# Ledger of designs, part 197: peptides against a protein of PDB entry 2AZE

Target 1, 148 residues: chain A of PDB entry 2AZE
Amino acid sequence: AQECQNLEVERQRRLERIKQKQSQLQELILQQIAFKNLVQRNRHAEQQASRPPPPNSVIHLPFIIVNTSKKTVIDCSISNDKFEYLFNFDNTFEIHDDIEVLKRMGMACGLESGSCSAEDLKMARSLVPKALEPYVTEMAQGTVGGVF
Target 2, 101 residues: chain B of PDB entry 2AZE
Amino acid sequence: GRLEGLTQDLRQLQESEQQLDHLMNICTTQLRLLSEDTDSQRLAYVTCQDLRSIADPAEQMVMVIKAPPETQLQAVDSSENFQISLKSKQGPIDVFLCPEE

## One batch from the design tools (peptide; made by RFdiffusion4, then SolubleMPNN)

Design b1_p27_6_s1 (from b1_p27_6, 8 letters changed)
Fold by OpenDDE base, seed 2:
Structure b1_p27_6_s1 (fold): chain B 148 residues (1-148), chain C 101 residues (1-101), chain A 27 residues (1-27)
Amino acid sequence: as target 1 above (148 residues)
Amino acid sequence: as target 2 above (101 residues)
Amino acid sequence: SATTSKTYTLTNKYLASNLPSPIILSK
């Protein structure tokens, strides 16, 4: 009947929403781990050096990375108020956001790619609240997504 | 019957979504706490060494862009057009270069 | 010819955005 059809539509809607939220949750967990791990690393490094790094030697989050061959010619147009930039390249380029950079640095403990050792998993678990630990474990095992 | 089965499924899906929402709230709370901690923000940085691990300045030019929230980035990468467009609505955009040495 | 186009919206509501003057980073 029409009522059953309406409920089936709603069921599918909820399933899709749950799938999206699962993806979002995984990303949020990875961000949390990466950020906390980065802060922890830098805190330890500064303690060992007994001083912070020179101010112009570091870039604080958030940021985006653009890289291209050193041979690439880049033309840059900047508005007077610096609100607008236009970069023209004569060859291909790559873009990486800060989270991707942190992941490639290993700050997410390899959890993002299923390359999480036992020690990596231990570190990852230590950087999240207790309530999130089971989900971190599922992410490491690739078993996320179960719906009863 | 079919109606009862669908109704039960919807109830179960509701419970699943509530669990996800709860976990997401925990995550966002932790991230907010991090953003509110001045010392953590001071320590939330990468170095030139980190950037070189992504792209070696000996071979690649590495450009770092810092832009306000909600800045739009449009990128075109093709044989006929290689372009990046940035447009901020909340403030100026800054660009940095990672040195080779 | 192949064309790849991507649009990103830079959002990070959980981190402050400090914008120092453009420079070449020091080692």
Scores: peptide ipSAE 0.026, ipTM 0.860, DockQ to the pose 0.272
Fold by OpenDDE base, seed 5:
Structure b1_p27_6_s1 (fold): chain B 148 residues (1-148), chain C 101 residues (1-101), chain A 27 residues (1-27)
Amino acid sequence: as target 1 above (148 residues)
Amino acid sequence: as target 2 above (101 residues)
Amino acid sequence: SATTSKTYTLTNKYLASNLPSPIILSK
């Protein structure tokens, strides 16, 4: 009985570790898809325009976004070396990282929410190595979580 | 018995984790390849149009922050204080604004 | 009051050159 109990503890530990790794893998897959899709989109756009965009018209990754109502008053304090910033708002604000922005742009093909059309899923699969395709399929189906 | 079952489960979980680790290694490698590809990095950008899809400057002020890795961000969002503090240890921080119109 | 802290984590290879701040993006 004691031995079984010990093994149950170990089993649970391993299950939790696997669960954590699954979550990490899913996020990494989404990042990969989003990045590759973004690059592909921009490559195509630049080809159509026959030139790259003006330097001040784009923001390269990585970045974060802060947004608030246009009526919000913002006070900004910056250190002399620009190593420190302090923003004070008189109302609520939102923060979004670049990956979240890409997801909201649809760069992850809706895979993040399991809202993939057939075309979205096809795109998502095409942006990952062969070995990851089955996992992408599982993510789209919402069936991730099983033990391999 | 139960002991044999648990032992078998642990072996199966080990194999499953190994497979998972393999997939993670593949995925991490792909991301590293993207970071090492100059053309991909050049093309890894968003536009003002993209930012407006997140928050329209007609209604929202959109501020973009570029900071070195390991930059600390502290945000306070309460009825008493609305504050964002940034502290970089590896270099200066850049701030960009998306035009409203 | 609620406080959220996050460390900004991405590789240096994704970083762009420093620019004067603040900068208004081109339309």
Scores: peptide ipSAE 0.025, ipTM 0.862, DockQ to the pose 0.161
Fold by OpenDDE base, seed 1:
Structure b1_p27_6_s1 (fold): chain B 148 residues (1-148), chain C 101 residues (1-101), chain A 27 residues (1-27)
Amino acid sequence: as target 1 above (148 residues)
Amino acid sequence: as target 2 above (101 residues)
Amino acid sequence: SATTSKTYTLTNKYLASNLPSPIILSK
């Protein structure tokens, strides 16, 4: 009885760990797809233009964006060495990391929301190693949990 | 019995976890390769046009923060206080504005 | 260090500057 109880605890622990790893893998896949898709897009664009983008016209990863109404009053305090910034807003703001920006740009092919078109899924599959393609398909179908 | 069943379940879960670990290793390897590829890093950028698709400067001010690793960001968004604090330990923080149209 | 308060003013001076590693690829 005690042994069975111990094994049940272990079973639950493993199930939770698997669930966590499953979520982590999905995020890693999305990151890979988004990044490769971004690089591919930019490579194509530069090839078409036959030149890189002008200096100071692009933002390289990593970055964070903050957006607020253009009517929001912002006070900024900066240390002399620029090591510290303090922004005070008179209204609400939003913060987004670069991953979220890429997702909103469609770089993850809509896979993050499970709303992949046939073309989106094709693109997503093409941006991962063959071993990950089945998982990408399952993510698109929302059936990842059924593989166990 | 129950013991045998649990033992079998644990073995199956172990196999499933090993499969996940394998896939994760493949994925992290790909990400490392990308991070080490100079050309990929050179091409890892977004434009102001991209940012406008997220938040149009006609309605929203879009501020971009580029900070060294380990920079601390503290945000307060309440009815009483709206503030962002940035604190770097490895170098200066760069903040710029996406130009309006 | 000393902190100075000023009106919100940003530039695009640092747009194209690279950081050591993208956050996405740091995992």
Scores: peptide ipSAE 0.021, ipTM 0.851, DockQ to the pose 0.045
Fold by OpenDDE base, seed 4:
Structure b1_p27_6_s1 (fold): chain B 148 residues (1-148), chain C 101 residues (1-101), chain A 27 residues (1-27)
Amino acid sequence: as target 1 above (148 residues)
Amino acid sequence: as target 2 above (101 residues)
Amino acid sequence: SATTSKTYTLTNKYLASNLPSPIILSK
């Protein structure tokens, strides 16, 4: 019937919206874990060293990374106020978001790919509020997507 | 019948979405707390060693860009054009380079 | 630690004689 068809349309709409929210939530969780894990790592490192790192040896978030071959010629045009930059390369380059950098560093415990050890999962769970732990578990299992 | 089934599905989906919204609120709250915690922000940094794990400075030039929020980034990476354009409206952009090993 | 620097072509859109330089991180 027409009523059933209307409800099916609504069902599909809701499913898509849920899927989008799931993706957003997963990313937020990964960010939280990555940030907290980074902070924890650095706190421990500073405690072990009994001092913070030299100011010019670290880069605070947020940032982006651009890398290219050392042989790549880069021309950089900068406005006087440093509000505008233009980089011209003679070869290909890569851009990495700071979150991506943290993920590659293992700060998200491999949860981003659902490939984490038991220890990684334990760490990930410890870095989120209790209410988020079940979802972290689902992410680790790669089973996110069902109705809950 | 079919109508009853669909109605039940919609109710379940509504509950699921409400749960997601709740979890997202919790997560965003945590992120906000992190942003407001001075000590956390002080410790939210990466080192050259970290960056080397992403791209070896022996082979790659590693450039770090710090820009104010809402900075516009335009990138072109094609056979004829390799370009990055940055436009900030809220302050200066800073560029850092990692030294070679 | 020692810092290794590499020179790139930098141009200032408005003042060529006053070129900003990238900050080289320390090891």
Scores: peptide ipSAE 0.023, ipTM 0.854, DockQ to the pose 0.027

Design b1_p27_6_s2 (from b1_p27_6, 9 letters changed)
Fold by OpenDDE base, seed 5:
Formats: C-alpha cells, sequence, structure tokens
Structure b1_p27_6_s2 (fold): chain B 148 residues (1-148), chain C 101 residues (1-101), chain A 27 residues (1-27)
C-alpha cells in the first residue's frame, strides 16, 4: 500500500542520515583523540626538556601540508592582502591536512584503520569521555554501523 | 505485518539517531574545550621532525599553509595542470617552508 | 599520469592559527 511505501522511503532516508552521522562522529572522535594525544605528547616533551621548543621549529594547528619534489618549479601569485594565493607547479604534488598528518604520526592510535594494539586502544579510550568509550571500542573492532 | 514492522523500525532508528546526536554533541563540546584551553592550544603543534614522517624535506619540498576557517583550497593535479588555488574571506593566508633537517 | 581535481575546505574553528613569520614563495 501507499502507506507502506511512504514508510519505506522514510526508513531509507533515516538510514542514510544515520550513516552520515556515524561517519561524522567517527571523524570527530579521531580528531579528539589525535588532538589530545598530540597535546599530551608535547606537554611531556616540554617537561622533559624544561622548555618549549623554538618558535621557528613548530607548526601550530590548523594547517595544510603541500609537498612536491624539490625539482618541481613552483610559481606563486599572491594578492596584496594575502587573501588569495595561486600556485602553479610543473609536476605533481600532494596535499595533507593536519588531521591526516596526525593520523600518520600515530596520534589517533591506529583507530582510524582498525589497527589498534591493546595498548593503543587503551590510550584511545583514555582520551575520550566515558560516554564515547563504547564507540571507540566498536571502531577498533570494525563493528560500527549497528543499530543503537 | 509489514506496516507494523516498518513502524517499529522507524522508532528504533529515531532512537539510534538521537544517540548519535548526543555523542556528537559530546565530541564537539570536547573539541570546543580544547580550543578554549590556552595551554592546549599552545601545545597543539607538530615539529619539522614530525613532518619528515610525511615527506622528507631532503627529497621533497614541504610547504605549510595556515589559513583562516572556511578558506577554500582548490587543487588540480593532472598531466597538464598542476595548480593550487587558495581563497580566504576571513583573513590573510600564511605560507612557509619547512627547512631541511 | 593520474588526473585528480579536488576541493578542500578548512572548517576547523576549534583551533587557533599560530605560526612564525610567513615566507613568500617565488613570484
Amino acid sequence: as target 1 above (148 residues)
Amino acid sequence: as target 2 above (101 residues)
Amino acid sequence: RPTTSKTYTLTNKYLASNLPSPIILSY
């Protein structure tokens, strides 16, 4: 009947929305873990060194990384107010956002790929509020996507 | 029947979505707290050594872009076009190179 | 060669942008 069809459409709509929110939540969790882990690492390092690192040796978040061969020629055009940049390369390049960098650094404890050791998972859980711990566990196990 | 089953499914999905919303709110709150903590912001950095794990400056040019939120970055990477366009509406963009180490 | 066209949007409002003096790359 038409009623059943309407409900089926609504069901599909909700399923799609839930899937979207699940993806967003996972990313937010990874960001939280990565950020807190980074801060923790740096705090410990500075305590050990008894000083902060030189200003010119660190890059504060947020940022984007662009890398290319040192042989690549880059032409850069910048607006007077520095609101606009145009880079032209004569060869391929790579772009990495700060979160990707942190993930590759292991700041997300391998949770992003489900490659968590027991120690990594313990660290990840310790960096989120209690309410998020079950979800972190599900992410590590690759079982996210079930019905709540 | 089919109708009853669908109705029940929708109720369950609603509950699931509400749980997701709650968890997302917790996450965004935590991220906001990080942004409001001066010490955390001061410590939210990577080093050039960290960047070497992504791309070795001895072999690659590593360029860092810092831009205001909502800045648009458009990249074209093809056989004939290799281009990055940055457009900010909220402030200036800063670009610098990571030195070789 | 690979062909890619991507658009990135910086939306992270939870972190402050702090950096040393910027360097202008080639004209």
Scores: peptide ipSAE 0.037, ipTM 0.869, DockQ to the pose 0.289
Fold by OpenDDE base, seed 2:
Structure b1_p27_6_s2 (fold): chain B 148 residues (1-148), chain C 101 residues (1-101), chain A 27 residues (1-27)
Amino acid sequence: as target 1 above (148 residues)
Amino acid sequence: as target 2 above (101 residues)
Amino acid sequence: RPTTSKTYTLTNKYLASNLPSPIILSY
């Protein structure tokens, strides 16, 4: 009885760990697709324009975006070494990390929301190694983790 | 029996976890390769036009925060307090303002 | 009004960190 109890506890622990790893893997796949797709887009754009964009017009990863109404008053305190910042707003704001920006740009091919067209899925598959293609397909179909 | 069944389940779960670990290793390897490729690093950027899909500069003020890895960001958004706190462990933080297009 | 408190940690170390050149905020 005690042995079975121990194994059941271990079973539940492993199931939870697998669930966490599934989420991590999905995010890693989305990041890989988004990054490669972004690089591909920019390479093509620069080739078409026959020049790179002006240095002051681009933002390299990684970054965080904060947006708020232009009417919002912001008070900013900065440490002397610039290691610490404190922003006080008089109204609401939004925060977006770089991956979220890429997803909203469509760089993850809609895979993050399971809204992939046939062409989107084809693109997504082309941006990952062969071993990851089946998992990408499952993500698009919403069948990931069906065995658990 | 119950013991045999649980033992078998654990073996199957172990195999499933090993498969996930393998796939994650492939992913992290690919991401590391991207970080090591100079051309990919150069091309890993977004434009102000891209940011308009997130927030229109005509209506919204858009700030860009560039910070070292492991920088902590704490955000409070309530009727009584609207605050963002940044604390870096590895170096200075830079904040930029996207110009209105 | 709903109250939200979120913590973000920048952990992405797979890409090089370089600075763009938009307007630098100074206070």
Scores: peptide ipSAE 0.032, ipTM 0.864, DockQ to the pose 0.290
Fold by OpenDDE base, seed 1:
Structure b1_p27_6_s2 (fold): chain B 148 residues (1-148), chain C 101 residues (1-101), chain A 27 residues (1-27)
Amino acid sequence: as target 1 above (148 residues)
Amino acid sequence: as target 2 above (101 residues)
Amino acid sequence: RPTTSKTYTLTNKYLASNLPSPIILSY
């Protein structure tokens, strides 16, 4: 019947939306863990050094990273108000957002790639509210989707 | 029947989605709390040493872009064109370089 | 050679957005 066909379409739509939200939740969890872990690391480091780092030695979030070979020639044009930049490279480049940088630094405890050690998983769980701990465990095991 | 089965599935999926929304709300709440904590924001930084773990300045030029929210970055990487375009609507864009050491 | 075209947007509202003047970083 037409009604059943409509409901089947709706069912598929909802399934896809749930899958999208699962991905969004995973990313939010990773962001939370990475951020809290970064803050914790820096707090400890500053305590050990007995001083904060010099202002010109650190970059605060948020940021974007662009890297290319030192041999790459870069032409840059900037608007007068610095609202617009144009970079032309003579070779390939890479772009990384701050979250990706934090992940590669290990701030997400390897949870993003399922490479958590027992200690990594313990750390990850400690950096989220209790209600999210089961989901963190599922992410580490690669079994996300078992609850929904 | 078939209609009844589909109706039941949709109700169950709706309930699952609501549970998922709840978990996401918890996450966003935690992130908001972090954004409101001055100490956390002060400590939310990376160093040149951290950036070297991504790309070694001895071999790579590492450029850091800080821009206002909603700034657009368009990148083209092809055999014919290698380009990055930045357009801000809320303020000036700042660029930093990580030195070779 | 692969061709890529991507768009990035800084939209993280949960992080501090401080914009110091351009500099060469140093330790």
Scores: peptide ipSAE 0.038, ipTM 0.871, DockQ to the pose 0.264
Fold by OpenDDE base, seed 3:
Formats: C-alpha cells, structure tokens, sequence
Structure b1_p27_6_s2 (fold): chain B 148 residues (1-148), chain C 101 residues (1-101), chain A 27 residues (1-27)
C-alpha cells in the first residue's frame, strides 16, 4: 500500500524528468544541425566567391539580436568600460538569440516546426551522428515522446 | 502484482533516461567539437542579408549584441517599462547596428 | 561611473508576445 504509493510517486517524477530531457535533447539536436548547416553554407559560399566576406559584413556566433520599430525611441546608456549597457525603449521590442535566428533562416531544416520536407530530413540526418538519426526521424514525424 | 509492475516500470524508465543521457552526451560532444574547430568557428557567422530576412532594417532597427561569456541580459517589456539591461563581468560588450539597405 | 548615451528613434513593426527569460551568454 504505502510502498506502492511511494513507487507511483517516483514513477511520475521520472516521467516528468524524461519529458524535460527529451525537450533538451531536441534543442541540442536542432542546434547541432543548425550550426553544421550554417558552416557548410558559408564554406560553400566562400568557395564560390573565392574569398571570405568582408570582416565587418558578418557576425560571428554567439550573438543576440534586438529588433524594434525604426520609430521606437531608444535611450542607451553605456558605462565607460562598456561592461554595462542600459537601453530604454518607448515601445515594445523583440529579442532573439543566435539559435532562433538560425532556425528562422532554415538552418535547422524546418525540423523545429514540423515543416521538414523529404529533402530537409535528408539534410538533417546527414548533419548528425548515426546514433542520433532515429531521433531526428522521430522529430520530423512528430512521434517524439515515447519511452525508449 | 502491483508492486512488481511498478518496480518493472521504474526499471524501464531508468533505461530510457540512460538512453536519453547517452544521446545528449553525443550531442554535446559534437557541439564541443564544433566550438573547438577553428575553421568551423571562422565559418560560424551570419550576414546582414541573413538578418534582413529575419527583421528588415528598412522597417526595423536591428541591433546585434556581442558579449563575453556569462554576460547577463535582463529584459522588461510591459506597458510601463521597455528596457534591456546588459551586465558583463568578463569584458566589454559590443553592440552593432545592422545597416539599412 | 561615467556613461555615454545614444538616442535612436525607431518604429515597431513586430510585437513581442513572449520575452525570453534572462539570458546569460556563454561560449
């Protein structure tokens, strides 16, 4: 009775932890795919151009993006040593990390939103170790969540 | 019985979690390899064109923040406060603007 | 400590529905 109840509580705890780890794993896979795809794209582009892009024309990871309307008034205060920044806006803004930017660029092959074509899936699988390919397939099919 | 069934379930869940941990370790290893490869890091960039595809500088101001590790970003977006605070403990923060086309 | 200030005037095309939690950048 009491012993069974304790085990049921533990079972639920483990199920929740597994669910959390599944989400974390999916994000890690997406990051890996996005990064490798980005590197591959840029390598190809530089080869075609026979030169790297101008240094001040690219932004290396990691970075954060902040965007707002061009009509938004922004007051920016910066410490003398540039260790601290304070931005005050008169309207709403958006913040995007580099991973989100890569996803929106399609670097994660649409795997993040279930918009993964056959070609996208092929690309995604090619950018991960073999051990991760089954999970990539599950992500594309929306069948993630099962117990291994 | 019930106890035996629950015990078996817990064992199966443990195996599942171990498999997840293994896969996560593979992922983190791959990411570390990318971070340690100088050529990959050289090629790990986006262009202004990429950023324009996300937020067009013709209509949006696009600000890029490059900061040292462990830099804290605090954001408030409410009816009364629209604020971003950056605090670095390991060096200066760089802020860039994506040029308008 | 001394600070410098810059002012920009922008328009808002996109409305943020959700703000991310405080971000700590890491390499």
Amino acid sequence: as target 1 above (148 residues)
Amino acid sequence: as target 2 above (101 residues)
Amino acid sequence: RPTTSKTYTLTNKYLASNLPSPIILSY
Scores: peptide ipSAE 0.023, ipTM 0.860, DockQ to the pose 0.043; fails the geometry check

Design b1_p27_6_s3 (from b1_p27_6, 8 letters changed)
Fold by OpenDDE base, seed 1:
Structure b1_p27_6_s3 (fold): chain B 148 residues (1-148), chain C 101 residues (1-101), chain A 27 residues (1-27)
Amino acid sequence: as target 1 above (148 residues)
Amino acid sequence: as target 2 above (101 residues)
Amino acid sequence: ASTTSKTYTLTNKYLASNLPSPIILSK
């Protein structure tokens, strides 16, 4: 009885760990797809333009964005060496990391919301190693948890 | 019995976890390869047009922050205070604005 | 690091200005 109880505890621990790893894997896949898709897009764009974009017209990863209403008043204080910034807003703001930006740009092919078109899924599959393709398909179908 | 069933379940869960670990290793390897590829990193950028697609400067002000690793970001968003504090220890912080149309 | 006494109020007035920071991105 005690042994069974111990194994039940271990079972629950493993189930929770697997669940966490599933989430981590999904995020890693999304990052990979987003990065590769972004690089591919930009490579194509530069090839078509036959030149790289002008300096100061692009922002390289990594970055963070802050957005707020254009009516929001922002007071900014900067240290002399630019090591320290202080922003005071008179209204609410939003902060997004670069991965979220890429997702909103569609770089993850809508896989993050499980709303992939056939073309989106095709693109997503093409941007991962063969071993990950089945998992990408499961993510698109929302059936990742059913593989156990 | 119950013991045998639990033992079998644990073995199956172990196999599932090992499979996940393997897939995660593949993913991390791919991401590492991307981070080590100079051409990929050169092409890993967004434009003002991209930023406008997320938050149009016609309605929203969009600020981009590039900071050295380990930079501390403190944010307060309440009815009493709306504040962002940035503190870097490894170099200067760069802040960019997406221009309005 | 020491913080400057200068405070910049970022509004539409300054979005097209030559402020030292933040930098306005090119199109």
Scores: peptide ipSAE 0.023, ipTM 0.860, DockQ to the pose 0.032
Fold by OpenDDE base, seed 2:
Structure b1_p27_6_s3 (fold): chain B 148 residues (1-148), chain C 101 residues (1-101), chain A 27 residues (1-27)
Amino acid sequence: as target 1 above (148 residues)
Amino acid sequence: as target 2 above (101 residues)
Amino acid sequence: ASTTSKTYTLTNKYLASNLPSPIILSK
């Protein structure tokens, strides 16, 4: 009947929403792990060096990376107020956001790609609240997504 | 029957979503706490060495863009057009270069 | 001709956005 059809539509809607939230949760967990791991790394490094790095030698989050061949010619147009930039390249380029950079640095412990060793998993678990540890374990095993 | 089965499914899905919402709230809370911690923000940086691990400045030009939240980035990468457009609504955009040496 | 177009919205409400003057990074 029409009532059953309406409920089936709602069921599908909820399933899709759950799928989206699962993806979002995984990304949030990775961001948390990567960020905390980065902070921990830098804190330790500064303690060992007994000083912070020179101010112009580091880039604080957030940021975006753009890279291209050194042979690539780049024309840059900047508005007077620096609110608008236009870059024209004569060849291909790559863009990486800060989270992607952190992941490639290993700050997410390889959890993002299923390359998480036992020690990596231990580190990842230590960087999240206890309530999130089971989900981190599921992510490492690739078993996320079960619905009863 | 069919109606009862669907009703039960919806109840179970509701419980599943509530669990996800709870976990997401925990995550967002942790991230918020980190954003509010001055020392953590001070230590939230990457170095030139880190950037070289992504793209070696010996072979690649590495540009770092810092922009306010909600800045729009449009990228076109094709044989006929290679372009990046940035438009901020909340403040100026800054650009940095990672040196080769 | 192949065309790849992507649009990103830079949002990070959980991190502060410090914007120093454009500079070539030092080692």
Scores: peptide ipSAE 0.027, ipTM 0.860, DockQ to the pose 0.272
Fold by OpenDDE base, seed 5:
Structure b1_p27_6_s3 (fold): chain B 148 residues (1-148), chain C 101 residues (1-101), chain A 27 residues (1-27)
Amino acid sequence: as target 1 above (148 residues)
Amino acid sequence: as target 2 above (101 residues)
Amino acid sequence: ASTTSKTYTLTNKYLASNLPSPIILSK
């Protein structure tokens, strides 16, 4: 009985570890898709424009976004060496990392929410190595979580 | 019996985790390749139009922060204080604003 | 120069007199 109990504990430990790794893998896949899709989009756009965009018109990854109402008053203090910043707002603000921005842009093909069209799924699959395609399919179907 | 079943489950879970680890290695490798590819990094950018798609400067002030790795970010968002503190260890921090109009 | 009417105040608590304002992205 105790042996079975010990094995149950181990089983649960392994299940939790797998679950954590699944979550990590899903995020990594989304990042990969988003990055590759972004690069592909921009490459195509630059080809059509026959030139790269002006340097001050784009922001390269990595970055973070802070947004707030246009009515919000912002006070900023900056150290002399620009190593330290302090922003004070008189109202609420939002922070978004670059991956979240890419997701909201649709760069992850809606895979993050399981709302992929057939075309979205096709795109997503095309942006990952062959070995990851089945997992992408499972993500789109919302069936991730099963034991391999 | 139960013991045999659990033993078999553990073996199956081990195999599943090995497969998962393999997939993670593949994915991590792909991300590293992207980070090491100069052309990909050159093309890894967003525009003001992209930023407006998530927060329109007509309604929202959009500030972009580029900071070196390991930069500390502290955010306080409460009724009493609304504050963001940034402290870099590896270099200067750059701040950009999207034009409203 | 700023292309927005948004109020954005840079305090002088730790600022050098010649520190630039945040960079405004081109349209």
Scores: peptide ipSAE 0.020, ipTM 0.854, DockQ to the pose 0.028
Fold by OpenDDE base, seed 4:
Structure b1_p27_6_s3 (fold): chain B 148 residues (1-148), chain C 101 residues (1-101), chain A 27 residues (1-27)
Amino acid sequence: as target 1 above (148 residues)
Amino acid sequence: as target 2 above (101 residues)
Amino acid sequence: ASTTSKTYTLTNKYLASNLPSPIILSK
């Protein structure tokens, strides 16, 4: 019936919206875990060293990374106010978001790929509010996507 | 029948979405708290060692760009054009380089 | 997280005439 068809359309719309929100939530969770884990790591490191790192030895978030071969010639121009930059490369380059950097550093505990050890999962769970722990577990299992 | 099943599905999906919204609110709240915590922000940094784990400066030139919020980045990476353009509206852009090992 | 908006289409060419002076991180 037409009514059923209308409801099926609505069902599909909601499913797609839920899928999008799931993706957004997963990313938010990963960001939270990565940030907190980074902070925790650095706090511990500074405690062990009994001092903070030199100011010019660290980069605070947020940032982006651009890397290319050391042999790549880079021509860079900058506006007088430093509001505009133009980089021209003679070869390919890579751009990495700071969150991606943190993930590659292991700050998200491998949760981003659903490939984390028991210890990693324990760490991940400890870095989120209790209400988010079940979802973290699902992410670790790679079973996110069902209706809950 | 089918109508009853669809109606039930929609109710379940509504509950699921509400749960997601709730979880997202919790998560965004946590992120906001992190952004407002001075000590956390002080400790939210990476080192050259960290960056080397991503790209070895012995082989790769590693450039770090810090830009104000809402800075626009446009990248072209093709066989004929390799370019990055940055446009900030809220302040100057800073560029950093990691030294070689 | 970075708040930089990333795109892969250049609509306008930005004008810049100076070379930047990168900050070299300490080891």
Scores: peptide ipSAE 0.027, ipTM 0.860, DockQ to the pose 0.063

